# Peptides against a protein of PDB entry 3V4L: the designs that were tried, part 195

Target 1, 386 residues: chain A of PDB entry 3V4L
Amino acid sequence: GQPLAKDKVALLIGNMSYWEHPKLKAPLVDVYELTNLLRQLDFKVVSLLDLTEYEMCNAVDEFLLLLDKGVYGLLYYAGHGYENFGNSFMVPVDAPNPYRSENCLCVQNILKLMQEKETGLNVFLLDMCRKRNDYDDTIPILDALKVTANIVFGYATCQGAEAFEIQHSGLANGIFMKFLKDRLLEDKKITVLLDEVAEDMGKCHLTKGRQALEIRSSLSEKRALTDPVQGAPCSAEALVRNLQWAKAHELPESMCLKFQCGVHIQLGFAAEFSNVMIIYTSIVHKPPEIIMCDAYVTDFPLDLDIDPKHANKGTPEETGSYLVSKDLPKHCLYTRLSSLQKLKEHLIFTVCLSYQYSGLEDTVEEKQEVNVGKPLIAKLDMHRGL

## One batch from the design tools (peptide; made by RFdiffusion4, then SolubleMPNN)

Design b2_p20_8_s1 (from b2_p20_8 with R1M P3A K11E E14R H16A)
Fold by OpenDDE base, seed 5:
Structure b2_p20_8_s1 (fold): chain B 386 residues (1-386), chain A 20 residues (1-20)
Amino acid sequence: as target 1 above (386 residues)
Amino acid sequence: MKAITEEEAEEILREAEEEE
């Protein structure tokens, strides 16, 4: 029979906005497109951008809580990275220059923890450089991996080489994701799928002699990303996993705010990523005696580091939202919250209505406080050290 | 990943066309 997954869970991390390292662009598009493809494959996807070391550790820990016997686990990382002594290190956005293993996440440590969960399949897709870091002399004493015969590594490049992105003026994929996305939905053994991606990449003149896909696998079974999820959750652990994932993807409900002047505002929410939400406001009713009327969101929690200059934009693109703009309502004011993983408390903010009556020169303001609880990834309390 | 410019990518493509 066709292999069945007990469930399918993916963690996608895209690091771009490094503090002490060159900024990247491709991880934005790569994480977004891969999220949409994995959702079509019935994966539970957590998608995260621009994580610190602490935030990456917590995201991995929460991902490991979703893993169980026969679950398919997929980790994708796009960002800076290095490889020392066959150990792959993912570089957080807050990593110092130079970075060391103590500032980075070791993929082989994550693999060890995934093997303890008795997973049905472990897939690592690593879109990072594999050059040695000469500033890190640490030989990690990794515990011996179990022989689970269910591991697949897809490295965007070969050992000692770089993985590239081309910095176009527009939205573009990294080279690895450009080829991976075209085949990811194919009903093939994952190692065969990645081998075909390697052949497609090998025909690209840009990558010839510079970047080559490397597949490292112990996969003894015919497992595919297309393998169907086993039906209704039969275990308490499967119910808990489904509830935990649902919490990380729950948007606030749209609200209709009514002001004393008789103006009605619709407040809506959209997810771009698990840690990135767009708030949008629209005036749905205005009394005829009000000639001018604007609705602004303000007074956000300080933990979100929201610059008011980037809030309340007339287009999603002016907020830095280029991917979901087509799915958003038109004629709103838009605010992008890009760091929901930093939210410790409820998302409380103010909706400020500024308006003018016909024949009065003075502007009137009305304010309403809105509490939307913990949206998306903020429900996982990633700030609670276990 | 390492970022390359469009100009660097075009140079790479030209070099590859000259080698064929």
Scores: peptide ipSAE 0.380, ipTM 0.861, DockQ to the pose 0.795
Fold by OpenDDE base, seed 4:
Structure b2_p20_8_s1 (fold): chain B 386 residues (1-386), chain A 20 residues (1-20)
Amino acid sequence: as target 1 above (386 residues)
Amino acid sequence: MKAITEEEAEEILREAEEEE
């Protein structure tokens, strides 16, 4: 019969906004598109952008809590990285220059921990460079891996090579994701699917002699990303997993705010990623005596590092939200919260209504505080232990 | 990943077309 997954869980990390390293662009698009594809494959997807070392460790720990016997685990990483002595290192956004293994996450350590969970399938999709880091001479003492015969690595490039993105003016995938996305929904053994992606990449003149997909697998069974999830969660662990995932993806409910002047504001929320939320405000009722009014969001928690210059924009794109703009209501003011993993407290902010009456020159302000609790990934308290 | 420019990508494509 077709193999069954007990559940399917994915962690997707896209690091772009490096402090001490060249900035990337493709991880934004790659994580977003892969999230949508994996959701169509009934994966529980946690999608995270621009994580520090500490935040990456916590994201991996939370991902490992979602893993159990017979669960399919997929880790995708897009960002800077290196490979020393067959160990793959994912580089956090706060990594120093030069970075070392002590500043990075070792993929083989994550694999060890996944094997302890008795997973049904472990897939690593690593869209990073695999060049040696000559500034890191540390050989990690890794414990011996178990013989689980359920492991697949898809490396965007060969050992010692680079994985590329083209810095288009617009939105573009990295080279690996460009080809992967076209086949990801195919009902094929994951190693066969990746082999076809490798053939497609091999036909691209841009990558010829520069980047080639490498597949490293120990997969004794026909396992596919299309494998159906086993029906109703019969185990307490499956219920817990479903609840943990659901908590990490719960948006605040839309709110209707009523001001004393008689203006009504709709406050709405949209998820771009598990740690990225768009807040939008719209005026749904305005008394005729009010000639102008705007509803601004302000007074965000300092932990979110919200630049007021990028808040309250007339378009989602002006906030840096290029992917979800089609799914958002029009004629709002938009604010992008890109670091929800930093939120230590409830998301409390102010909605400020600025308005003008007909025949008065002065603007009037009314303010309402809004508490939306812990949105999305902020429910996992990824800051616990700082 | 390593970022390359559009210009670098176009140059690579041109070189590849000249070799065919």
Scores: peptide ipSAE 0.371, ipTM 0.856, DockQ to the pose 0.819
Fold by OpenDDE base, seed 1:
Structure b2_p20_8_s1 (fold): chain B 386 residues (1-386), chain A 20 residues (1-20)
Amino acid sequence: as target 1 above (386 residues)
Amino acid sequence: MKAITEEEAEEILREAEEEE
């Protein structure tokens, strides 16, 4: 019979906004598009952008809590990385220059922990460079991996090579994701699917002699990303997994705020990623004596590093939200919260209504504090230990 | 990943067309 997954869980990490390294662009688009494709494949997807070392460790730990016997686990990483002695290192955004293994996450260590969960399938999709880091002389002594015969690595590039993105003025995929996305929904054994992606990439003149997909597999069974999830969650662990995933994707409810002047504001929320939320405000009722009014959000928790210059924009794109703008209501003010993984407390902020009466030159302000609890990934308490 | 410019990508494509 066709293999069944007990469940399907994916962690997608896209690191772009490096502190001490060149900034990337493609991970934004790649994580977003891959999230949408994996959701169509009935994966529970956690999608995270711009993680520090500590945040990446916690994201992996939370991902490992979602893994259990017969669960399909997929880890995707797009960012900077290196490979020393056959060990792949994912580089966090806070990594020093030069970075070392002590500043990075070893993929083979994650694989070891995934094997301990008795997973049905382990897929790693690594969109990173595989050049040697000459500043890291550490030879990791990895414990012997278990023979689980259920591992697939898709490397965006061959050993010792770079994985590329083309920095267009607009949104573009990395080269690996450009080819992967066209085949990802195919009902094929995952190694066959990746081999077809490798052939497609090999036909591209841009990648010839520069980037080639490498597949490393011990997968002895015909398993596909299309494999159906086994029916209703019957185990306590499956219920916990479903609850944890649901918590990480729960948006605040839309609110109607009423001000003393008689203005009514709609406050809404949209998820771009598991750690990225758009807040939008709109005037839904205005008394006729008020000629102008705007509803600004302010006084965010300091841990979110919200620059007021990038808040309260007339378009989602002006906030840096290019991917979900089509799904947002029009004629709002938009604010992008891009670091929800840093939020230790409840998201409390102020809605400030600025308005003007007909025949008065002075603007009037009214403020209302809003508590939306812990949105999205902030419900997982990824800071447990600080 | 490593970022390349659009100009660098166009140059690579041109070189590849000259080799065919």
Scores: peptide ipSAE 0.381, ipTM 0.864, DockQ to the pose 0.804
Fold by OpenDDE base, seed 2:
Structure b2_p20_8_s1 (fold): chain B 386 residues (1-386), chain A 20 residues (1-20)
Amino acid sequence: as target 1 above (386 residues)
Amino acid sequence: MKAITEEEAEEILREAEEEE
């Protein structure tokens, strides 16, 4: 019979905004497009941008809680990285220059922990460089991996090589994702699918002699990303997993705020990623005696590092949101919260209405405090260890 | 990943066309 997944869970990490290293662009688009494709494949997807070492560790721990016997686990990483002695290291955004293994996450350690969960399939898609880090001579003493015939690595590049992005003026994929996205929905054994992606990449003159996809697999069974999820959650653990994922993806409900002047504001929320949310405000009712009115959001929790200069923009694109702008209502003010993983408390903020009456020179202000609880990934309390 | 410019990518493509 066709293999069945008990469930399908993916963690996607895209690191771009490095503190001490060159900034990247492709991980934004790559994580977003891969999220949409994996959702079409019935994956529970956690998508995270710009994580510190601590935040990456917590994201991996939360991902491991979603894994169980016969679950398909997929880890995607796009960012800086290196490979020493056959160990792959993902570089957090707060990594020092130079970085070492102690500042980075070892993929083989994550694999060990996934093997302890008795997963049905372990897929690693690593869109990172595989060059040696000459500043790190540490030989990690990794525990011996269990012999499991269910592991697939798709490396965006071969050992000792770089994985590339082309920095276009617009939105562009990394080279690996450009080819992967065209085949990802195919009902093929995952190793066959990746081999076809390798052939497509090999035909590209840009990558010839510079970047080649490497597949490393122990997969003895015909397992595909298209394999159906086993029906109704038959176990208490499957129910808990579904609830945990649902909590991490719960948006605040849209609200209609009513001000004393008779202005009504619609406050809405959209998820760009599991840790990135857009707040939008629109004036839905204005009394005729009010000639001008603007609704803006302010007084965000300090943990979110929201710069007021980047809040309340006339377009999603002016906030740095280029991917979800088509799905957002038009004629709003937009604010992008890009670091929801840092939120320790409830998201409380102020909605301010500034307005002018016909025949009055002075502007009037009204304010309402809004508590939306813990949105998206902030429900997982990724900070509980500090 | 390593970022390359559009100009670097165009140079790569030109070099590859000159080698064929």
Scores: peptide ipSAE 0.377, ipTM 0.860, DockQ to the pose 0.784

Design b2_p20_8_s2 (from b2_p20_8 with R1M K2T E10K H16L E18K)
Fold by OpenDDE base, seed 4:
Structure b2_p20_8_s2 (fold): chain B 386 residues (1-386), chain A 20 residues (1-20)
Amino acid sequence: as target 1 above (386 residues)
Amino acid sequence: MTPITEEEAKKILEELEKEE
C-alpha cells in the first residue's frame, strides 16, 4: 500500500539580509514558493526569513517539538553555508566575518535530534554553498547517527561547489528552486523526484559545469512528499502538534476602527511568512465634510526595528512585499513587519488618522492604540531565552 | 548561495527564455 505519514511538518529558513556577508535575494522567493507547494502537499509549514543564530536555534527547537513517530519532517534552508568534514553548516544573518561552526547550525546535529523523534521521513533541502570554510578548523564531535533508513539530502550543489542565485529580477528563484518547484507535486518516491530535478538542472546550459544537484539518501521505503496524512489526529501528541502549528499561524482578526470625526477605518492583516506580516489600512467610511483623510500606522515596538520610511506605503511592493500583492486589498496603506520573531510583548501600535475639513487649512489628527496580541510566530516566544 | 551578477543573470534569463 501507499505509505501514510502520521503528519507532515516543514521548517523553511531563508537568510538573505546578512550583516557581515553578501546579501542574497533568492531566499525570499524560494521560501515563499516552496511554502505554497508544501501547503498543497498538506505540510504544516513554518516559513522564516532572516534569522539570527539564536532565532535559528529556537526555530529548530520549535520544529523538533512538532516531530513525532511516523511524522514526515522537511527542513529547507536557503542562504550562506559551508561544508567541513562532511558536516553542513547553515549561516545565520548575524554570523561574524569570518564565521565558524560555533556561530552556525550543523544540519547533522538537527538530523540526530530528528532521529530521536522516530520520524517517518527526514528530508533536508540545502540551498547553500558547500565550499570548505578555511577559517573553521574545528571538527565537531557528532554523536553517531542511528540507522533509520529514512533520510534524504538534496544539496543544491556538489561538495566543494557553490550554489547560485539569480539576482536580475526581484522575483528570481535560486537555481535549485527553479527546477525543484516544477516537480515537487509529483507522486514519486522523493529520491526519484530529486533525480529528475538533477537531470533537469543538468540539461540547463547555465548550471552545466557550475552547479549540480547532489542526492544523498538512505531511504529503504517508497516514501513521497505526496503520501497522505493519516486521518483525524487520534493521539494527544498529534492534537498538541496541530494546536502548536495553528498558534504559530494565527493572524489577528480584521478590525473596524471608528474615529470621533465619523471616519471608519478597516485594519487588516496578511501573512507573507510565519515571521512576516503585512498590515493594511483602508478608509471604509468618510463624512462628506472631510476632504482629505489618511490612516497611518505608527508607534511600533522598538524590538521590531520598523523604519518609518518603509511604513505606510501605497503599494505592497514599496514595503518590499513583492509576492502577496495579488492577494491583498487594493487602495490601502501597507506596512511590512519582517521580524515578528523579535516581538517580546504584545504587538501594540497606533493608528493615526490625519484629516482635513472642507474650508479649514489645518490638518487634524486622531489617534487610536491597537493591541493585536502576539501574531503568527510571535506566539512561540522565540526570545524567551535572551 | 553565491549571487550571480546582474549581467550574468540577464544573460542567463535570456538563454532560458530561448530554450522555452
Scores: peptide ipSAE 0.122, ipTM 0.673, DockQ to the pose 0.470
Fold by OpenDDE base, seed 2:
Structure b2_p20_8_s2 (fold): chain B 386 residues (1-386), chain A 20 residues (1-20)
Amino acid sequence: as target 1 above (386 residues)
Amino acid sequence: MTPITEEEAKKILEELEKEE
């Protein structure tokens, strides 16, 4: 029969906004496109941008809680990275310059932990450089991996080579994601699918001699990303996994705020990523006596580091949200919360209505406090211990 | 990842748009 997955879970990490290293752009689009494709494949996807070392460790720990016997696990990483002695290191955004193994996450350590979960398939898609880090001569004593015939590595580049991003017209893709996206939905053994992606990259004159996909696999079974999830969650563990993922993806409900002046505001929420949410406000009713009115959001928790200059924009694009702008209502004010993983408490903020009556020169303000609880990834409490 | 130069990225996109 066709192999069945007990469940399918993916963690996608895109690091771009490095503190001490060159900023990237491709991880934004690559994580978004891959999220949408994996959702069409019935994956439970956690998508995270711009994680610190601590936040990456917690994201991996939460991902490992979603893994169990016969579950398909997929880890995607786009960012800076290196490879020393056959060990792949993902570089967090807060990594020092130069970074060392102690500042980075070792992919082979994550693989060890995934093998302890008795997963049905382990897929690693690593869109990072594989150059040696000459500032790190540490030979990690990794524990011997278990012999499991269910591991697939797709490296965006060869050993000792670079993975490239294409920056043009404000949007960037990784070269790897550009070819991967065209085949990812195909009902093929994952190693065959990646081999076809490698052939496509090899035919392209532009990538030829610059970047080549490397596939490493122990996969003995015909497993595909298209493999159906085994029917209704029959185990308590499957119910817990579904609930944990659902908690990490719960948006606040849209609210209709009513002000004393008779203005009604729609407050809405959209997820761009598991740690990135857009708040939007719109005037849905205005008394005829009010000539002008605007609804601003302010007084965010300090943990979110929201610059007021970047809040309340007339377009999603002005907030840095280019990907979900088509799905958002028009004629709103938009605010992007890009660091929901940092939220320790409930998301409490103020909606401020500024308005003017016909024939009065002075602007009037009314304020309402809004508590939306812990949105999206903030429910996982990734800061437990700081 | 390593950023490609804007000139090189432009050439890459112009060639990829011809292969579509």
Scores: peptide ipSAE 0.247, ipTM 0.790, DockQ to the pose 0.471
Fold by OpenDDE base, seed 5:
Structure b2_p20_8_s2 (fold): chain B 386 residues (1-386), chain A 20 residues (1-20)
Amino acid sequence: as target 1 above (386 residues)
Amino acid sequence: MTPITEEEAKKILEELEKEE
């Protein structure tokens, strides 16, 4: 029969906004495109941008809690990275220069923990450089991996080489994601799919002699990303997994705010990523005696580091939201919250209405506090040290 | 990842658009 997945879970991390290292652009689009494709494949996807070391550790720990016997686990990483002694290290955005293994996440350690969960399939897609870090003399004493014939590594590049991104017209893709996206929905064994992606990359004149896909696999079974999820969750663990995933994807409900002057505001929420939310406001009713009115969001929690200069924009694109702008309502003011993983408390903010009456020169202000609880990834309390 | 230069990236895209 066709193999069945007990469930399918993916963690996608895109690091771009490095503090001490060159900024990247491709991880934004690559994580977004891969998220949409994996959702079409019935994956439970957590998509995260610009994580610190601590935030990456917690994201991996939460991902590992979603894994169980016969679950398909996929980890994608796009960012800076290195490889020492066959160990792959993902570089967090807060990593020092130079970085070491102690500042980075070892993929082989994550693999060990995934093997303990008795997963049905473990897929690692590593869109990072594989150059040696000469500043890291640490020989990781990795415990011997279990002999599980269910592991697939897709490295965007060969050992000792770079993985490249193409920056053009403000959008960038990783070269690996450009070829991967065209085949990812194919009903093929994952190693066959990746081999076809490697052939497509190998035909490209641009990557020839610069970047080549490397596949490392122990996969003995015909497992595909298209393999259907086993029917209704019958185990307590499957119910818990579904509830944990649902918590990380729950948006606040849209709200209608009524001000004393008789102005009505619609407040709405959209997810760009699991840690990135767009707030939008629109005036849905205005009394005729009010000639002008604007609705601003302000007084965000300090943990989110929201610059007021980047809030309340007339377009999603002015906030840095290029991907979901087509799905957003038009004629709003938009605010992008890009660091929801930093939220320790409830998302409480103020909606400020500024308005003018016909025949009065003075502007009047009314304020309403809004509590939307913990949106998206903020429900996982990624700040609670275990 | 390593960013490709805008000039290389432009050549890259122009070659890929010709293969489609």
Scores: peptide ipSAE 0.170, ipTM 0.723, DockQ to the pose 0.501
Fold by OpenDDE base, seed 3:
Structure b2_p20_8_s2 (fold): chain B 386 residues (1-386), chain A 20 residues (1-20)
Amino acid sequence: as target 1 above (386 residues)
Amino acid sequence: MTPITEEEAKKILEELEKEE
């Protein structure tokens, strides 16, 4: 019969805004496009941008809680990385220069933990450089992996080579994601699908001699990303997994705020990623005696590191939200919260209404505090250890 | 990932648009 997945879970990490390393751009689009494709494949997707070492460890731990016997696990990483002695290291945004294995996440350690969960399939898609780090002489003593015959690595590049991104338009894919996205929905064994992606990359004259896909697999069964999820969650563990994923993707409900002047504001929320939310405000009712009226959001928690100069923009694009702008209502003020993983408490902020009456030169302000609880990934309390 | 320069990226895009 066709293989069945007990469930399908993906963790996607895109690191771009490095502190001590060159900034990247492609991981933004790559994580977004891959998230949309994997959702069409009935994956439970957690998508995270710009994680510190601690935040990456917690994201992996939460991902491992979603894994169980016969579950398909997919880890995608786009960012800086290296490979020493056949071990792949993902570089967090706070990694020092030079970074070492102690500052990075070892993919083979994650694989070991996935094997302990008795997963049905383990897929790693690593869009990172695979050059040796000559500043790290540490030989990782890894425990021997179990022989599970269900492992697939898709490396964006060969061992000792670089993976490239195009920085021209700010919305370019990485070279690997450009070819992967065209094949990802195909009902093929995952190793056959990746081999076709490797052929497509190999035909491109731009990547020739610079970047080539490497496939490493022990997959003995015909498993595909298209494999159907086994029906209604019959186990307590499957119910817990579904609830945990749903909790991490719950947006605040849209609110209608009423001010004393008679102005009504719609406050809305949209998810760009599991840790990135857009807040938008719109004037839905204004008394005719009020000639000008704007609704600003302010007084955010300090943990979010929100610069007021980047808040309350007239377009989503001015916030750095280029991907979800088509799905947002028009004629709002927009604010992008890009670090929801840093939120320790409830998201409390102020809506400030600034308005002017006809025939008065002075601007009047009214304020309301709003508590929206813990949005999206902030419900997982990724900072409980700090 | 390694960033490609804007000039090299532009050449790459102009070449990809000619193959489509």
Scores: peptide ipSAE 0.149, ipTM 0.696, DockQ to the pose 0.460

